Peptides against a protein of PDB entry 4HTP. Designs and how they scored, part 45

Target 1, 231 residues: chain A of PDB entry 4HTP
Amino acid sequence: SQTVASHVPFADLCSTLERIQKSKGRAEKIRHFREFLDSWRKFHDALHKNHKDVTDSFYPAMRLILPQLERERMAYGIKETMLAKLYIELLNLPRDGKDALKLLNYRTPTGTHGDAGDFAMIAYFVLKPRCLQKGSLTIQQVNDLLDSIASNNSAKRKDLIKKSLLQLITQSSALEQKWLIRMIIKDLKLGVSQQTIFSVFHNDAAELHNVTTDLEKVCRQLHDPSVGLSD

## One batch from the design tools (peptide; made by RFdiffusion4, then SolubleMPNN)

Design b1_p12_7_s1 (from b1_p12_7, 6 letters changed)
Fold by OpenDDE base, seed 5:
Structure b1_p12_7_s1 (fold): chain B 231 residues (1-231), chain A 12 residues (1-12)
Amino acid sequence: as target 1 above (231 residues)
Amino acid sequence: MPHLEELIKQLE
């Protein structure tokens, strides 16, 4: 069946996240998230206008926005060091070169941008001059690839993990990769709390999540902001 | 700087 996630470019989510991160005030951060969410719901209504029984929801996006709440997908088995090594290999960076050392020693302050400890930002600046193409992945495709990574990690198939990572990297802009890294590492650094995200999504979302711990159920049951848990 | 895709092709 068709899903909203199969139509929404991953770039659109990333641009939204970027706007949220760059915003200083809580209100502005909330506005950017709300705009994305409202657009998603509007598209959902249009896409499923003639289909009343659909399981489609905001879940594909929500699980990327709140990756620490992921329970369906198993662990990726990916750390910053692995990604650093992959990028060094893929970009053919000299191992003793400035960019390779930045990736490997991402925790060490370099004084350039104050990005110490933020691997994704360091990676972004390394990738930016090397990734000039617009990304082509949808949110669904990103989730499919992440599912593949998790599944293959469980199966100890390192070759297939690398394959899926390469697909993600080669089809993503530097900005998209910055956010993808943060999703994999499960730290988006948005500057807005989980509670705020839930509150914007639905008034009852935090409560339902506290009871079920199931992000998909939260997104599905509370898809309509006007329909509460007690209704 | 070469584009990432071009670099990948060169490594393959």
Scores: peptide ipSAE 0.013, ipTM 0.478, DockQ to the pose 0.022
Fold by OpenDDE base, seed 4:
Structure b1_p12_7_s1 (fold): chain B 231 residues (1-231), chain A 12 residues (1-12)
Amino acid sequence: as target 1 above (231 residues)
Amino acid sequence: MPHLEELIKQLE
């Protein structure tokens, strides 16, 4: 069965997240999220027009937008230091060079951007001149690779973790990798609260999540914004 | 050509 996530480029989600992050006001942030969500729902309706009782929902995107609420996928076991080392290796950066040191010492203020402590931003600037301009991954593919990473972490298969990470980053633009890193580290820094995301998604979403703590159930049961929990 | 793009081409 086809899913919306199998058709939506990961780049589209990342561009939306970038717009949200760059927006100064709550209202503008909400607008960008709403536009993405509405487009998703519209595509869902078109894709599943002749199919009833589909299990497809916004969940594949929502779990990337609210990665701290992930309960299905186990821990990645990935920290900034691991990613730094991976990038140094992959990009063949001199270990004592400026870019390698920026990645390793991401907590230290090293520049005019004020991005100290934000590894994803540091990585972005290192990657931008060195990686693809356009990624090729769908949201589904990203989730599949992240599932693989979590599974292999549980199995202590470090080499397979590295393989999946390499597949993610080699098929992603610098911007996509910035957001992917933030998803893995579980800190998107959107400047909008979880409550706001839920409220935009569905009026009953926060309540249902508070009870179930199941993000997939929230997305599935409240897929239609016009149908409430009591309906 | 970006480094990563070159790596991808080598894998193809």
Scores: peptide ipSAE 0.015, ipTM 0.495, DockQ to the pose 0.028
Fold by OpenDDE base, seed 2:
Structure b1_p12_7_s1 (fold): chain B 231 residues (1-231), chain A 12 residues (1-12)
Amino acid sequence: as target 1 above (231 residues)
Amino acid sequence: MPHLEELIKQLE
């Protein structure tokens, strides 16, 4: 079925997340999230104008924004070291070279950037001069690939995990990969709380999530900001 | 203008 996520580029979400991260004030961070959400809802209304009772919602985006609340897909089984080795291989980086060592020793300060311990930022600077300028994946496609990774991790199919990761990497810009890594590691570093994200999404979102722990149900039931839990 | 807004305009 048609979904908003099947039309929205992953790059648009990443650009929004980047704006949120770079914003210094809470109000500005909230504004960027609200603008993305409002645009999503408008697109939903246009896309589904002739269809009532669709199951489509903000869930595909929300589960990437709040990946620590993911309950539908199981663990990826991916650590920073695995990604480092994959990037070294994919980019054909000299193993004893500066960039390979930065990725492998991401916890150690290198003096270049204040990014020690943030693998995604270290990866970004390695990838920036080497990756395509514009990614091609939609939010739906990213979620499909992440689902594949989780499923194959459960099935102990390391080869297929690598295949899906390579598809994500080769179709993403450096900026998109920065955020993708953070989604996989489940630490976005946005500077806004989960409560703030829920409060902007819907007044009743935090309450419904606290009761159900079902992020999809929260997004579906509270899709309309003007319709509350008791309505 | 965000890409998403352009897509919305195409659907209207």
Scores: peptide ipSAE 0.042, ipTM 0.761, DockQ to the pose 0.751
Fold by OpenDDE base, seed 3:
Structure b1_p12_7_s1 (fold): chain B 231 residues (1-231), chain A 12 residues (1-12)
Amino acid sequence: as target 1 above (231 residues)
Amino acid sequence: MPHLEELIKQLE
């Protein structure tokens, strides 16, 4: 069966996240998230107009927005140092060059932008002049590749992990990779709390998540904002 | 790929 996530470009999610991050006020951050969510729900209704009882929901996007709440997918086994080494290899960066050293020493304040400690931002500036301007991945494809990484990590297949990472990297813009890195490391730095995200999604979302700890159940059961838990 | 808004218009 078709899913909304199979149609939505990963770039659209990343653009939304970028707008949220750049927004200064809570109200503006909420607005950007709500606009994306409303568009998703509208597309869902159109896509599934003639099909009742679908299991499709906002879950594919929500698990990327709140990656620290992931329970279905096992650990990736990926850290900043691994990504740094991979980028140095893939981009053929000189090992003693400025960009390689920035990636390896991302915790040290070196730049004018104050990006010390944020590997994703450092990577973004290295990637921006070197990567595709437009990515080609859907949200479903990103999740499929992340599932592959987690599965292969559990199986200790490092070669297959690298293969999936390369697919993600080579099909993504610098901006998309910035957010992908943050999703893998599980720190988006949106400036909005988990509780706020849940409250915008559905009034009962925080409560249901506190009881079940199941993000997919939250997204499926509370897909319609007008239907509560008691209904 | 078209943006989500464009995809919605194609389904309507």
Scores: peptide ipSAE 0.041, ipTM 0.754, DockQ to the pose 0.554

Design b1_p12_7_s2 (from b1_p12_7, 5 letters changed)
Fold by OpenDDE base, seed 3:
Structure b1_p12_7_s2 (fold): chain B 231 residues (1-231), chain A 12 residues (1-12)
Amino acid sequence: as target 1 above (231 residues)
Amino acid sequence: MEHLEKLIEELE
């Protein structure tokens, strides 16, 4: 069966996350998330108008927004140093050049942007003049590639991990890669709490997650914001 | 979200 995630570009999620990060007030951050969620639910209703018993939900997006709560997918085994080396190779950066050194020494305060310690921001500025302006991946395709990475990490197939990473990188804009890196490292830096994300999604979401620790169950059971746990 | 709105219109 078709899913909402198979139709939503990964770029749309990333642009929403970027707006949330840049917003100063809590209310404005919440508004951007709510607008994305409401659009998703509306599209779900249209896509599945003739099929009432579907398992499709917000889960494909939620697991990317709250990657630290991932329990279905195994560990990626990917760190910033691995990504730095991959980018240096892929972009053919001089080893002693400024950009290669920025990626490898991302923790050291350098430059005017104040991005020390945030590898994703360092990578963004290196990638911006070198990458596609628009990516081609859907949210489903991103999750499929991340599943492949986790599975191959468990199987100790480093070559296949690299292959999937290259597919993600070559089909993504610099902005999309910034957020993809943060999803893999499991730190989005949105400036809103997990509790806030759950409360906007559904009034009972935090409670159900505290009991089950299962994001998919939370998203499926509480898909309709008007239907509570006790109903 | 303009893109999703367009997709919804295409489904209707």
Scores: peptide ipSAE 0.041, ipTM 0.773, DockQ to the pose 0.955
Fold by OpenDDE base, seed 1:
Structure b1_p12_7_s2 (fold): chain B 231 residues (1-231), chain A 12 residues (1-12)
Amino acid sequence: as target 1 above (231 residues)
Amino acid sequence: MEHLEKLIEELE
């Protein structure tokens, strides 16, 4: 069946995350998240206007925003070093070149942007002049590819992992890849807590998650911000 | 966001 995630470009989520990250104040960060969420809910209502009891929810986005809470998808088995090597290969970067060394030695301060230790930011600047200006993936497609990576990691199929990663990379802008990397590594650096994200989503979200540890249940049961756990 | 809003309008 149709889902909101199948219609929402991954770029839209990434742009929202970028705005949140760049915002200094908590209130501004919350505003950007709320705007995305409200738009999502509005789209949900329009998409499912004639359908009751759908299982569709904010879960496809929420699991990317709070990747550390992922329990459905198995481990990716992907580290920064693997991504560095993949980018060097894909972009045909000279191994002894500045950009290759930046990716491999991402923990060492380079003095340029102060991005030491943040592989995603280093990757962004390497990718920006080399990749697509606009990505083509939906949130659903990103999740499907991430599911494939996790499944193939479990099956020890490194070749298929690489294939899915290449699909993600080749269909994503530098900005999208920055956030995708952070999702895979499970560190978004948004500057807002998990509790804040839950509180904006629904007043009862933190409580329900604490009990169930099931992010999908949280998103489905508390899809309507006006309907509480006690209702 | 603008793109999503446009998609919403198309569904309404």
Scores: peptide ipSAE 0.039, ipTM 0.767, DockQ to the pose 0.802
Fold by OpenDDE base, seed 4:
Structure b1_p12_7_s2 (fold): chain B 231 residues (1-231), chain A 12 residues (1-12)
Amino acid sequence: as target 1 above (231 residues)
Amino acid sequence: MEHLEKLIEELE
């Protein structure tokens, strides 16, 4: 079955997240998220105009925006150090070179940008001159690859994890990889709370999530902002 | 990116 996520470029989500992060005020952050959400819902209505009882929802995007609430897929088993080593290998960076050392020593201040401790930002600057300008992955494809990583981690298939990571990396821009890293590490640094994200999504979203802890259920049941839990 | 593509091909 066709899903909204199969049509929405991952780049669009990343651009939205980038705008949210760069925005200083809460109101502006909310506006950017709302615009993306409204666009998603509009596309959903158009895509499913002649189809009733679809299970499609905002869940594929929401689970990437709130990765700490992920309960469907198992742990990735990926840390910053693993990603650093992977990038050094994939980009053929000299091990004693500046870029390799930046990735490995991401916790120490290495520059004027104040990005110490933010591996994704450090990676972004290393990747920017080396990666594609435009990615090709949809949100669905990103989730499929992340599912593969989690599954293979559970199965202790390290080579297959690497394969899926390579597919993500080779089909993503530097900006997309920045956000992908943050999704994997489960820290987006948006400057907006989980509660705010839920409140913008639906008035009853926080309550339903508190009871069910099921992000997919929240997205499905509260897909329509005009239909509440008591309806 | 050519290097990455080659690595993917080697894993396939």
Scores: peptide ipSAE 0.013, ipTM 0.503, DockQ to the pose 0.023
Fold by OpenDDE base, seed 5:
Structure b1_p12_7_s2 (fold): chain B 231 residues (1-231), chain A 12 residues (1-12)
Amino acid sequence: as target 1 above (231 residues)
Amino acid sequence: MEHLEKLIEELE
């Protein structure tokens, strides 16, 4: 069956995350997340209008928003240093050049941006003048590629890991890559807690997750905000 | 990006 995630551009999620990060107050951050979630639920209702028994849920997006809670997908085996080397290669950056050194020495302050220690932000500025203006991936496609990376890491297929990473990179804008990096590293730096995200999603979400530790079950069982855990 | 596309083609 078709899913909401197969229709939603990854760019839409990244734009929402960017707005959340740039927002100063908790209330504004919550508003941006709520708007995305409400839009998702409305699209779900329209897409599945004649099909009441579906397994589709917010899970494909939630697992990217809360990547530290991922339990279905195995470890990627990807660190900042690996990504730095990959970008140097794919962008054909001089090894001793300014941009290559920025990526490799991302923990050391190099300029006025204050991005020291945030590899994703450093990568963003290197990528911005070099990458596509608009990506083409859906949320479903991003998850499929991430599944491939995890599977190939488990199988020790380094060449296939590189292939999947290249597919992600070539079909993503600099902004989308910034957020993709943060999803892989499992630190989004949104400025809102896990509890806040769950509370906005459903009143019983935090409780159900505490018991089950199953993010898909939380998203599926509590898909409707008006239907409680006991129902 | 053009360089990257070439690298992908080489892996396929």
Scores: peptide ipSAE 0.015, ipTM 0.501, DockQ to the pose 0.022

Design b1_p12_7_s3 (from b1_p12_7, 4 letters changed)
Fold by OpenDDE base, seed 5:
Parts: sequence; C-alpha cells; structure tokens
Structure b1_p12_7_s3 (fold): chain B 231 residues (1-231), chain A 12 residues (1-12)
Amino acid sequence: as target 1 above (231 residues)
Amino acid sequence: MSHLEKLIEELE
C-alpha cells in the first residue's frame, strides 16, 4: 500500500532536523518542525484523496524523531564502537590514522571541534569528504532497514546486521548518516522536549501517549489536528 | 520550495 513515508526522502527529514538543531530559539525550532509536519499532512491528503480509513500516519517519521519512545522495534544492539569499527573498515581508514582514532576515541576531545562525546558529529566530519552529497533512501526504506537490523540482532545474525548497515551507509550522505546514527543511539540533541514535539503534533498527543505508550496509536488516532480524543 | 513541496506538486 502507498504510504507518505515511501515518497518522502530521508534527506528531507534530516534537513529538517538539522534546521531544528541549528535554531537557537524554541519558536524557530517549532516552526521548522511544524513546516515539515504540515507538508507531510498535505501530502497525505493528496496521496490518499480517494482512499478512506487508511492506516498511514506520521508514525514512520515520528518514531525516528522520538526514537526513545520506540516500542515496536526491538533493540539494535549497536554501539558507537561497533559503528566506529565498521566505518574504519568500510572507508579503509588507517587504524593509526587521525580519522580512525577520532571515531574510536570519540569521547576524548581532539581539539578540532567541541564535539567530544558526540559520535555522530565526529562521524559526520569523517564522512563528509568521503560520501555522496545526496542520499537515495526514503523514510520507509530507512525504517525497513532499521527493522531488519533489530530483527537480525534478536536472531543473532551479525552478518545480516552488517549488510543492512552497509546499505544504509552507502546510500546516505554524511548529513543523513549523522542523523541516522543519532536515531540508532536514540539521542537526537534537537534542543526541544518530547512534550513540545507532541504539542505541535496534536493538542491531545501527550495525553494519549501517557495512557497508551503507543506512538503509532498516537499518530494514527490524532492524525487530524482538528479532531480531538473526545470528538 | 522544499523537496517535499515539489513532490506534493507532482502528486496533485
């Protein structure tokens, strides 16, 4: 079935997240999120114009924006050290080289950027001169690959985990990978609270989530911002 | 226009 997520490039989400992160004020951060959400809803209405009672919702994006609330997907089993080793291998970085050491020792300040402890930012700068400028993945494809990783982690299929990670990496820009890493590690560093995200999405979103703890239900039931829980 | 906005225009 057609979904909005199958049409929206992952790059568009990442660009939005980047704008949010770079924005200083709460109002500006909210504006960027709202613009993305409004565009998503508009696309949904156009895509599903002739279809009633679709299950499609903002959930595919929301679960990437609030990855700490993910309950459907199992644990990835991926840590920064694993990613570091993978990048060193994939990029053929000398193990004793500057870039490899940055990735492996991401918690230690290197003096170049104030990014100590932020593996995703360190990875970004290593990847920027080595990756494609434009990725090719949709939000749907990213979620499918993440589902694969989680499933294979549960099944202890390390080789298949690596395969899915390689697909993500090879089809993503450095910027997209920065955000993908943060999604996997479940820390986006947006500078906006979960409550703020919910409040922008729908007035009743926080309440419904508090009761159900089901992010998909929240996105589906409150898809229309004009229809409340009591309606 | 955002890329998504362009996609919307293509869909409509």
Scores: peptide ipSAE 0.042, ipTM 0.765, DockQ to the pose 0.667
Fold by OpenDDE base, seed 2:
Structure b1_p12_7_s3 (fold): chain B 231 residues (1-231), chain A 12 residues (1-12)
Amino acid sequence: as target 1 above (231 residues)
Amino acid sequence: MSHLEKLIEELE
């Protein structure tokens, strides 16, 4: 079925997340999220103009913004060390080189950027001069690949996990990969709370999620900000 | 104008 997520570049979400992270203060962070959400809803209305009762919603984006609330897909089984090794291999980094050591020893301060312990930021600086300037993946494609990773992790198919990871990496910019890593590790470091995200999405979102723990249901039932749970 | 806004304009 045709979805908004199939049309929205993953880069657009990542740029929004980057703006949120860089913003100082709650109000500016909220503004950036609201702008993305409003654009999504407008696109939804245009895309589904002639179709009523579609199941399409903000869920494909929301599950990437709040990855700790993911319940549909199982664990990825991916750690920072696995990603480090993959990047070293893919980028053909000398194992004893500075960049390889930065990735492997990401917890140790290197004195360069003060990003010790943040693997995604360390990876970003290694990737920035080496990868595509613009990615080609949609939000739907990213979710499909993440679904594949989780499924193959459950099935203990390590080679297929690697294949999906390589597809994500090779079709993404350094910025997109930074955020993708954070989505996989389930720590976006946005500086805005889950409750704030829900409150901006819909006034009843936090309540509905608290009762159902179903992020898709929250996004679907509360797609229209003007229609409440009691309506 | 965001990329998404451009896509909306193309769809309308």
Scores: peptide ipSAE 0.044, ipTM 0.777, DockQ to the pose 0.687
Fold by OpenDDE base, seed 1:
Structure b1_p12_7_s3 (fold): chain B 231 residues (1-231), chain A 12 residues (1-12)
Amino acid sequence: as target 1 above (231 residues)
Amino acid sequence: MSHLEKLIEELE
Protein backbone atom coordinates (compact mmCIF):
# COMPACT_ATOMS: atom_id res chain seq x y z
CA SER B 1 0.00 0.00 0.00
CA GLN B 2 1.08 3.56 -0.70
CA THR B 3 2.35 5.47 2.32
CA VAL B 4 3.57 9.01 2.80
CA ALA B 5 6.66 7.61 4.50
CA SER B 6 7.61 5.71 1.33
CA HIS B 7 7.85 9.02 -0.53
CA VAL B 8 9.40 11.33 2.06
CA PRO B 9 13.21 11.32 2.13
CA PHE B 10 14.75 10.73 5.52
CA ALA B 11 16.89 13.78 4.72
CA ASP B 12 13.78 15.98 4.87
CA LEU B 13 13.00 14.85 8.40
CA CYS B 14 16.64 15.30 9.43
CA SER B 15 16.74 18.80 7.96
CA THR B 16 13.62 19.68 9.93
CA LEU B 17 15.08 18.25 13.13
CA GLU B 18 18.29 20.18 12.51
CA ARG B 19 16.33 23.43 12.11
CA ILE B 20 14.40 22.69 15.30
CA GLN B 21 17.58 22.00 17.24
CA LYS B 22 19.29 25.16 15.97
CA SER B 23 16.31 27.35 16.78
CA LYS B 24 16.58 29.10 20.11
CA GLY B 25 12.98 30.02 20.79
CA ARG B 26 10.13 27.63 21.47
CA ALA B 27 7.95 29.36 18.90
CA GLU B 28 10.52 28.92 16.15
CA LYS B 29 11.04 25.27 17.06
CA ILE B 30 7.29 24.72 16.91
CA ARG B 31 7.09 26.49 13.56
CA HIS B 32 9.60 24.15 11.95
CA PHE B 33 7.81 21.09 13.26
CA ARG B 34 4.41 22.44 12.20
CA GLU B 35 5.67 23.15 8.70
CA PHE B 36 6.89 19.58 8.31
CA LEU B 37 3.67 18.18 9.75
CA ASP B 38 1.46 20.36 7.56
CA SER B 39 3.42 19.31 4.49
CA TRP B 40 3.05 15.69 5.52
CA ARG B 41 -0.71 16.03 5.94
CA LYS B 42 -1.02 17.81 2.62
CA PHE B 43 0.95 15.05 0.93
CA HIS B 44 -1.24 12.47 2.65
CA ASP B 45 -4.37 14.11 1.28
CA ALA B 46 -2.94 14.22 -2.22
CA LEU B 47 -1.61 10.66 -2.11
CA HIS B 48 -4.84 9.20 -0.75
CA LYS B 49 -7.27 11.48 -2.57
CA ASN B 50 -9.15 8.57 -4.11
CA HIS B 51 -8.78 6.19 -1.18
CA LYS B 52 -10.97 6.23 1.90
CA ASP B 53 -10.26 4.61 5.24
CA VAL B 54 -6.50 4.34 4.86
CA THR B 55 -4.40 3.37 7.86
CA ASP B 56 -1.52 5.57 6.74
CA SER B 57 -0.62 8.29 9.23
CA PHE B 58 2.20 10.38 10.65
CA TYR B 59 3.26 7.39 12.78
CA PRO B 60 6.39 6.51 10.71
CA ALA B 61 7.78 9.98 11.37
CA MET B 62 6.40 10.36 14.90
CA ARG B 63 8.09 7.19 16.12
CA LEU B 64 11.43 8.62 14.94
CA ILE B 65 10.75 12.02 16.50
CA LEU B 66 9.63 10.45 19.79
CA PRO B 67 11.73 7.27 19.82
CA GLN B 68 11.43 6.92 23.61
CA LEU B 69 7.73 6.17 23.07
CA GLU B 70 8.43 3.29 20.68
CA ARG B 71 6.52 0.19 21.79
CA GLU B 72 6.17 -1.77 18.55
CA ARG B 73 9.76 -2.74 17.79
CA MET B 74 12.03 -4.48 20.26
CA ALA B 75 15.24 -3.03 21.66
CA TYR B 76 18.09 -2.42 19.22
CA GLY B 77 20.82 -3.56 21.56
CA ILE B 78 23.05 -0.80 20.19
CA LYS B 79 25.19 1.49 22.30
CA GLU B 80 27.58 4.31 21.45
CA THR B 81 30.60 2.06 21.91
CA MET B 82 29.30 -0.37 19.31
CA LEU B 83 28.72 2.45 16.85
CA ALA B 84 32.16 3.88 17.55
CA LYS B 85 33.81 0.57 16.77
CA LEU B 86 31.68 0.15 13.66
CA TYR B 87 32.64 3.59 12.35
CA ILE B 88 36.31 3.01 13.06
CA GLU B 89 36.12 -0.21 11.07
CA LEU B 90 33.96 1.15 8.24
CA LEU B 91 35.93 4.35 7.78
CA ASN B 92 39.24 2.57 8.27
CA LEU B 93 40.23 5.04 10.96
CA PRO B 94 43.59 4.52 12.64
CA ARG B 95 42.86 3.23 16.14
CA ASP B 96 45.34 5.63 17.67
CA GLY B 97 44.20 8.47 15.44
CA LYS B 98 42.40 11.60 16.54
CA ASP B 99 39.03 10.67 15.03
CA ALA B 100 38.95 7.14 16.42
CA LEU B 101 39.84 8.44 19.86
CA LYS B 102 37.11 11.09 19.62
CA LEU B 103 34.51 8.41 18.92
CA LEU B 104 35.72 6.07 21.65
CA ASN B 105 36.17 8.82 24.23
CA TYR B 106 33.09 10.81 23.29
CA ARG B 107 32.33 11.56 26.95
CA THR B 108 35.63 13.36 27.46
CA PRO B 109 35.73 17.03 26.50
CA THR B 110 37.92 17.59 23.46
CA GLY B 111 37.88 21.36 23.85
CA THR B 112 37.04 21.99 20.22
CA HIS B 113 33.25 21.98 19.86
CA GLY B 114 31.98 21.49 23.39
CA ASP B 115 30.18 18.33 22.29
CA ALA B 116 31.36 16.14 25.15
CA GLY B 117 28.84 13.42 25.90
CA ASP B 118 27.00 13.86 22.59
CA PHE B 119 28.18 10.92 20.53
CA ALA B 120 26.00 11.85 17.57
CA MET B 121 27.58 15.28 17.25
CA ILE B 122 31.09 13.88 17.55
CA ALA B 123 30.23 11.29 14.92
CA TYR B 124 28.87 14.03 12.67
CA PHE B 125 32.17 15.87 12.54
CA VAL B 126 34.08 12.67 11.89
CA LEU B 127 31.63 11.66 9.15
CA LYS B 128 31.18 15.04 7.45
CA PRO B 129 34.37 14.93 5.36
CA ARG B 130 33.99 11.19 4.65
CA CYS B 131 30.32 10.58 3.81
CA LEU B 132 28.10 11.28 0.84
CA GLN B 133 26.44 14.69 0.78
CA LYS B 134 22.93 13.45 0.08
CA GLY B 135 21.31 10.32 1.47
CA SER B 136 18.99 8.06 -0.49
CA LEU B 137 16.74 6.55 2.19
CA THR B 138 13.06 7.28 2.73
CA ILE B 139 11.47 7.41 6.16
CA GLN B 140 9.87 4.04 5.45
CA GLN B 141 13.20 2.48 4.50
CA VAL B 142 14.79 3.80 7.67
CA ASN B 143 11.99 2.30 9.75
CA ASP B 144 12.30 -1.00 7.87
CA LEU B 145 16.01 -1.14 8.62
CA LEU B 146 15.42 -0.24 12.27
CA ASP B 147 12.78 -2.97 12.46
CA SER B 148 15.32 -5.39 11.02
CA ILE B 149 17.90 -4.38 13.61
CA ALA B 150 15.44 -4.85 16.47
CA SER B 151 14.22 -8.19 15.14
CA ASN B 152 17.74 -9.49 14.61
CA ASN B 153 18.78 -8.28 18.04
CA SER B 154 15.96 -10.35 19.51
CA ALA B 155 17.10 -13.30 17.40
CA LYS B 156 20.75 -12.75 18.45
CA ARG B 157 21.88 -12.39 14.83
CA LYS B 158 24.75 -9.93 15.21
CA ASP B 159 25.85 -10.36 11.61
CA LEU B 160 22.46 -9.25 10.30
CA ILE B 161 22.38 -6.31 12.71
CA LYS B 162 25.70 -5.18 11.30
CA LYS B 163 24.40 -5.60 7.76
CA SER B 164 21.40 -3.35 8.41
CA LEU B 165 23.55 -0.78 10.20
CA LEU B 166 25.96 -0.70 7.28
CA GLN B 167 23.06 -0.15 4.91
CA LEU B 168 21.85 2.76 7.02
CA ILE B 169 25.32 4.27 7.25
CA THR B 170 26.36 3.88 3.62
CA GLN B 171 23.12 5.41 2.33
CA SER B 172 23.07 8.39 4.69
CA SER B 173 24.80 11.75 4.85
CA ALA B 174 26.70 12.81 7.94
CA LEU B 175 23.74 14.93 9.03
CA GLU B 176 21.30 12.07 8.54
CA GLN B 177 23.57 9.77 10.51
CA LYS B 178 23.75 12.27 13.37
CA TRP B 179 19.98 12.13 13.69
CA LEU B 180 19.80 8.39 13.08
CA ILE B 181 22.22 7.84 15.96
CA ARG B 182 20.07 10.03 18.19
CA MET B 183 16.98 8.06 17.17
CA ILE B 184 18.69 4.77 18.01
CA ILE B 185 19.99 6.08 21.33
CA LYS B 186 16.56 7.69 21.88
CA ASP B 187 17.79 11.20 22.68
CA LEU B 188 17.12 13.81 20.00
CA LYS B 189 18.04 16.90 22.03
CA LEU B 190 15.49 19.00 20.14
CA GLY B 191 14.85 21.38 23.00
CA VAL B 192 11.09 20.79 22.88
CA SER B 193 9.12 18.51 25.17
CA GLN B 194 7.05 15.49 24.24
CA GLN B 195 3.97 17.45 25.29
CA THR B 196 4.86 20.24 22.90
CA ILE B 197 5.23 17.79 20.01
CA PHE B 198 1.86 16.25 20.86
CA SER B 199 0.18 19.62 21.25
CA VAL B 200 1.35 20.70 17.81
CA PHE B 201 0.24 17.40 16.31
CA HIS B 202 -3.24 17.45 17.86
CA ASN B 203 -4.88 19.06 20.88
CA ASP B 204 -6.01 15.66 22.17
CA ALA B 205 -2.82 13.75 21.36
CA ALA B 206 -1.29 13.89 24.83
CA GLU B 207 -4.52 12.70 26.43
CA LEU B 208 -4.99 9.82 24.02
CA HIS B 209 -1.37 8.76 24.43
CA ASN B 210 -1.69 8.85 28.21
CA VAL B 211 -4.62 6.45 27.99
CA THR B 212 -3.45 4.11 25.23
CA THR B 213 0.36 4.45 25.29
CA ASP B 214 0.02 3.59 21.59
CA LEU B 215 1.72 6.11 19.36
CA GLU B 216 0.30 4.57 16.20
CA LYS B 217 -3.26 4.83 17.52
CA VAL B 218 -2.62 8.44 18.43
CA CYS B 219 -1.37 9.22 14.94
CA ARG B 220 -4.18 7.36 13.17
CA GLN B 221 -7.10 8.41 15.33
CA LEU B 222 -5.98 12.03 15.50
CA HIS B 223 -4.72 12.33 11.95
CA ASP B 224 -7.12 15.19 11.28
CA PRO B 225 -6.37 18.11 13.60
CA SER B 226 -9.99 19.26 13.34
CA VAL B 227 -11.48 15.98 14.58
CA GLY B 228 -11.27 15.45 18.33
CA LEU B 229 -11.50 12.40 20.59
CA SER B 230 -15.16 13.03 21.32
CA ASP B 231 -16.15 13.31 17.68
CA MET A 1 10.25 25.41 -1.49
CA SER A 2 10.99 22.35 0.59
CA HIS A 3 11.76 19.05 -1.08
CA LEU A 4 8.53 17.68 0.34
CA GLU A 5 6.56 20.51 -1.24
CA LYS A 6 8.06 19.60 -4.60
CA LEU A 7 6.99 16.01 -4.11
CA ILE A 8 3.47 17.19 -3.33
CA GLU A 9 3.39 19.16 -6.55
CA GLU A 10 4.45 16.09 -8.47
CA LEU A 11 1.47 14.18 -7.08
CA GLU A 12 -0.75 16.86 -7.72
Scores: peptide ipSAE 0.040, ipTM 0.758, DockQ to the pose 0.675
Fold by OpenDDE base, seed 4:
Structure b1_p12_7_s3 (fold): chain B 231 residues (1-231), chain A 12 residues (1-12)
Amino acid sequence: as target 1 above (231 residues)
Amino acid sequence: MSHLEKLIEELE
């Protein structure tokens, strides 16, 4: 069955997240998120016009926006150090070179951008001159690859984890990889709270999540902003 | 128009 996530480029989500992060103030951040969400819902309605009672929802995007609330997939087992080593290998960076050291020592302020401690930003600047300008992954494909990583981590299949990571990396722009890293590490640094995200999504979302702790249920049951939890 | 909006138009 067709899903919205299978049609939406991962780049569109990343661009939205980038706009949110760069925005000053809560109102502007909310606006960018709302615009993406409204577009998603509109696309959903168009895609499923002739199909009632679909299980499709905003969940594929929401679980990437609020990765700390992920409960369906298990832990990735991926840390910044692992990603650093992977990038050094993939990009054939000299181990004692400036860029390799930046990735490995991402916590140390070495740059003018003040991005110390933010591995994703460090990676972005290393990747920007070296990777594709445009990614090709959909949100669905990203989630599929992340599911694979989590599954293989549980199975202790390190080689398969690497394979899936390489697929993500090689099909993503530097900007997309920045956000992908943040999703994996589960820290988006958007400057908006979980409560704000839920409040924009649906008035009852925070309450339903507090009770169920199930992000998919929240997205599915509260897909329509005009239909409340008690309706 | 966002990229997503263009996709919507293609579906309609």
Scores: peptide ipSAE 0.043, ipTM 0.774, DockQ to the pose 0.757

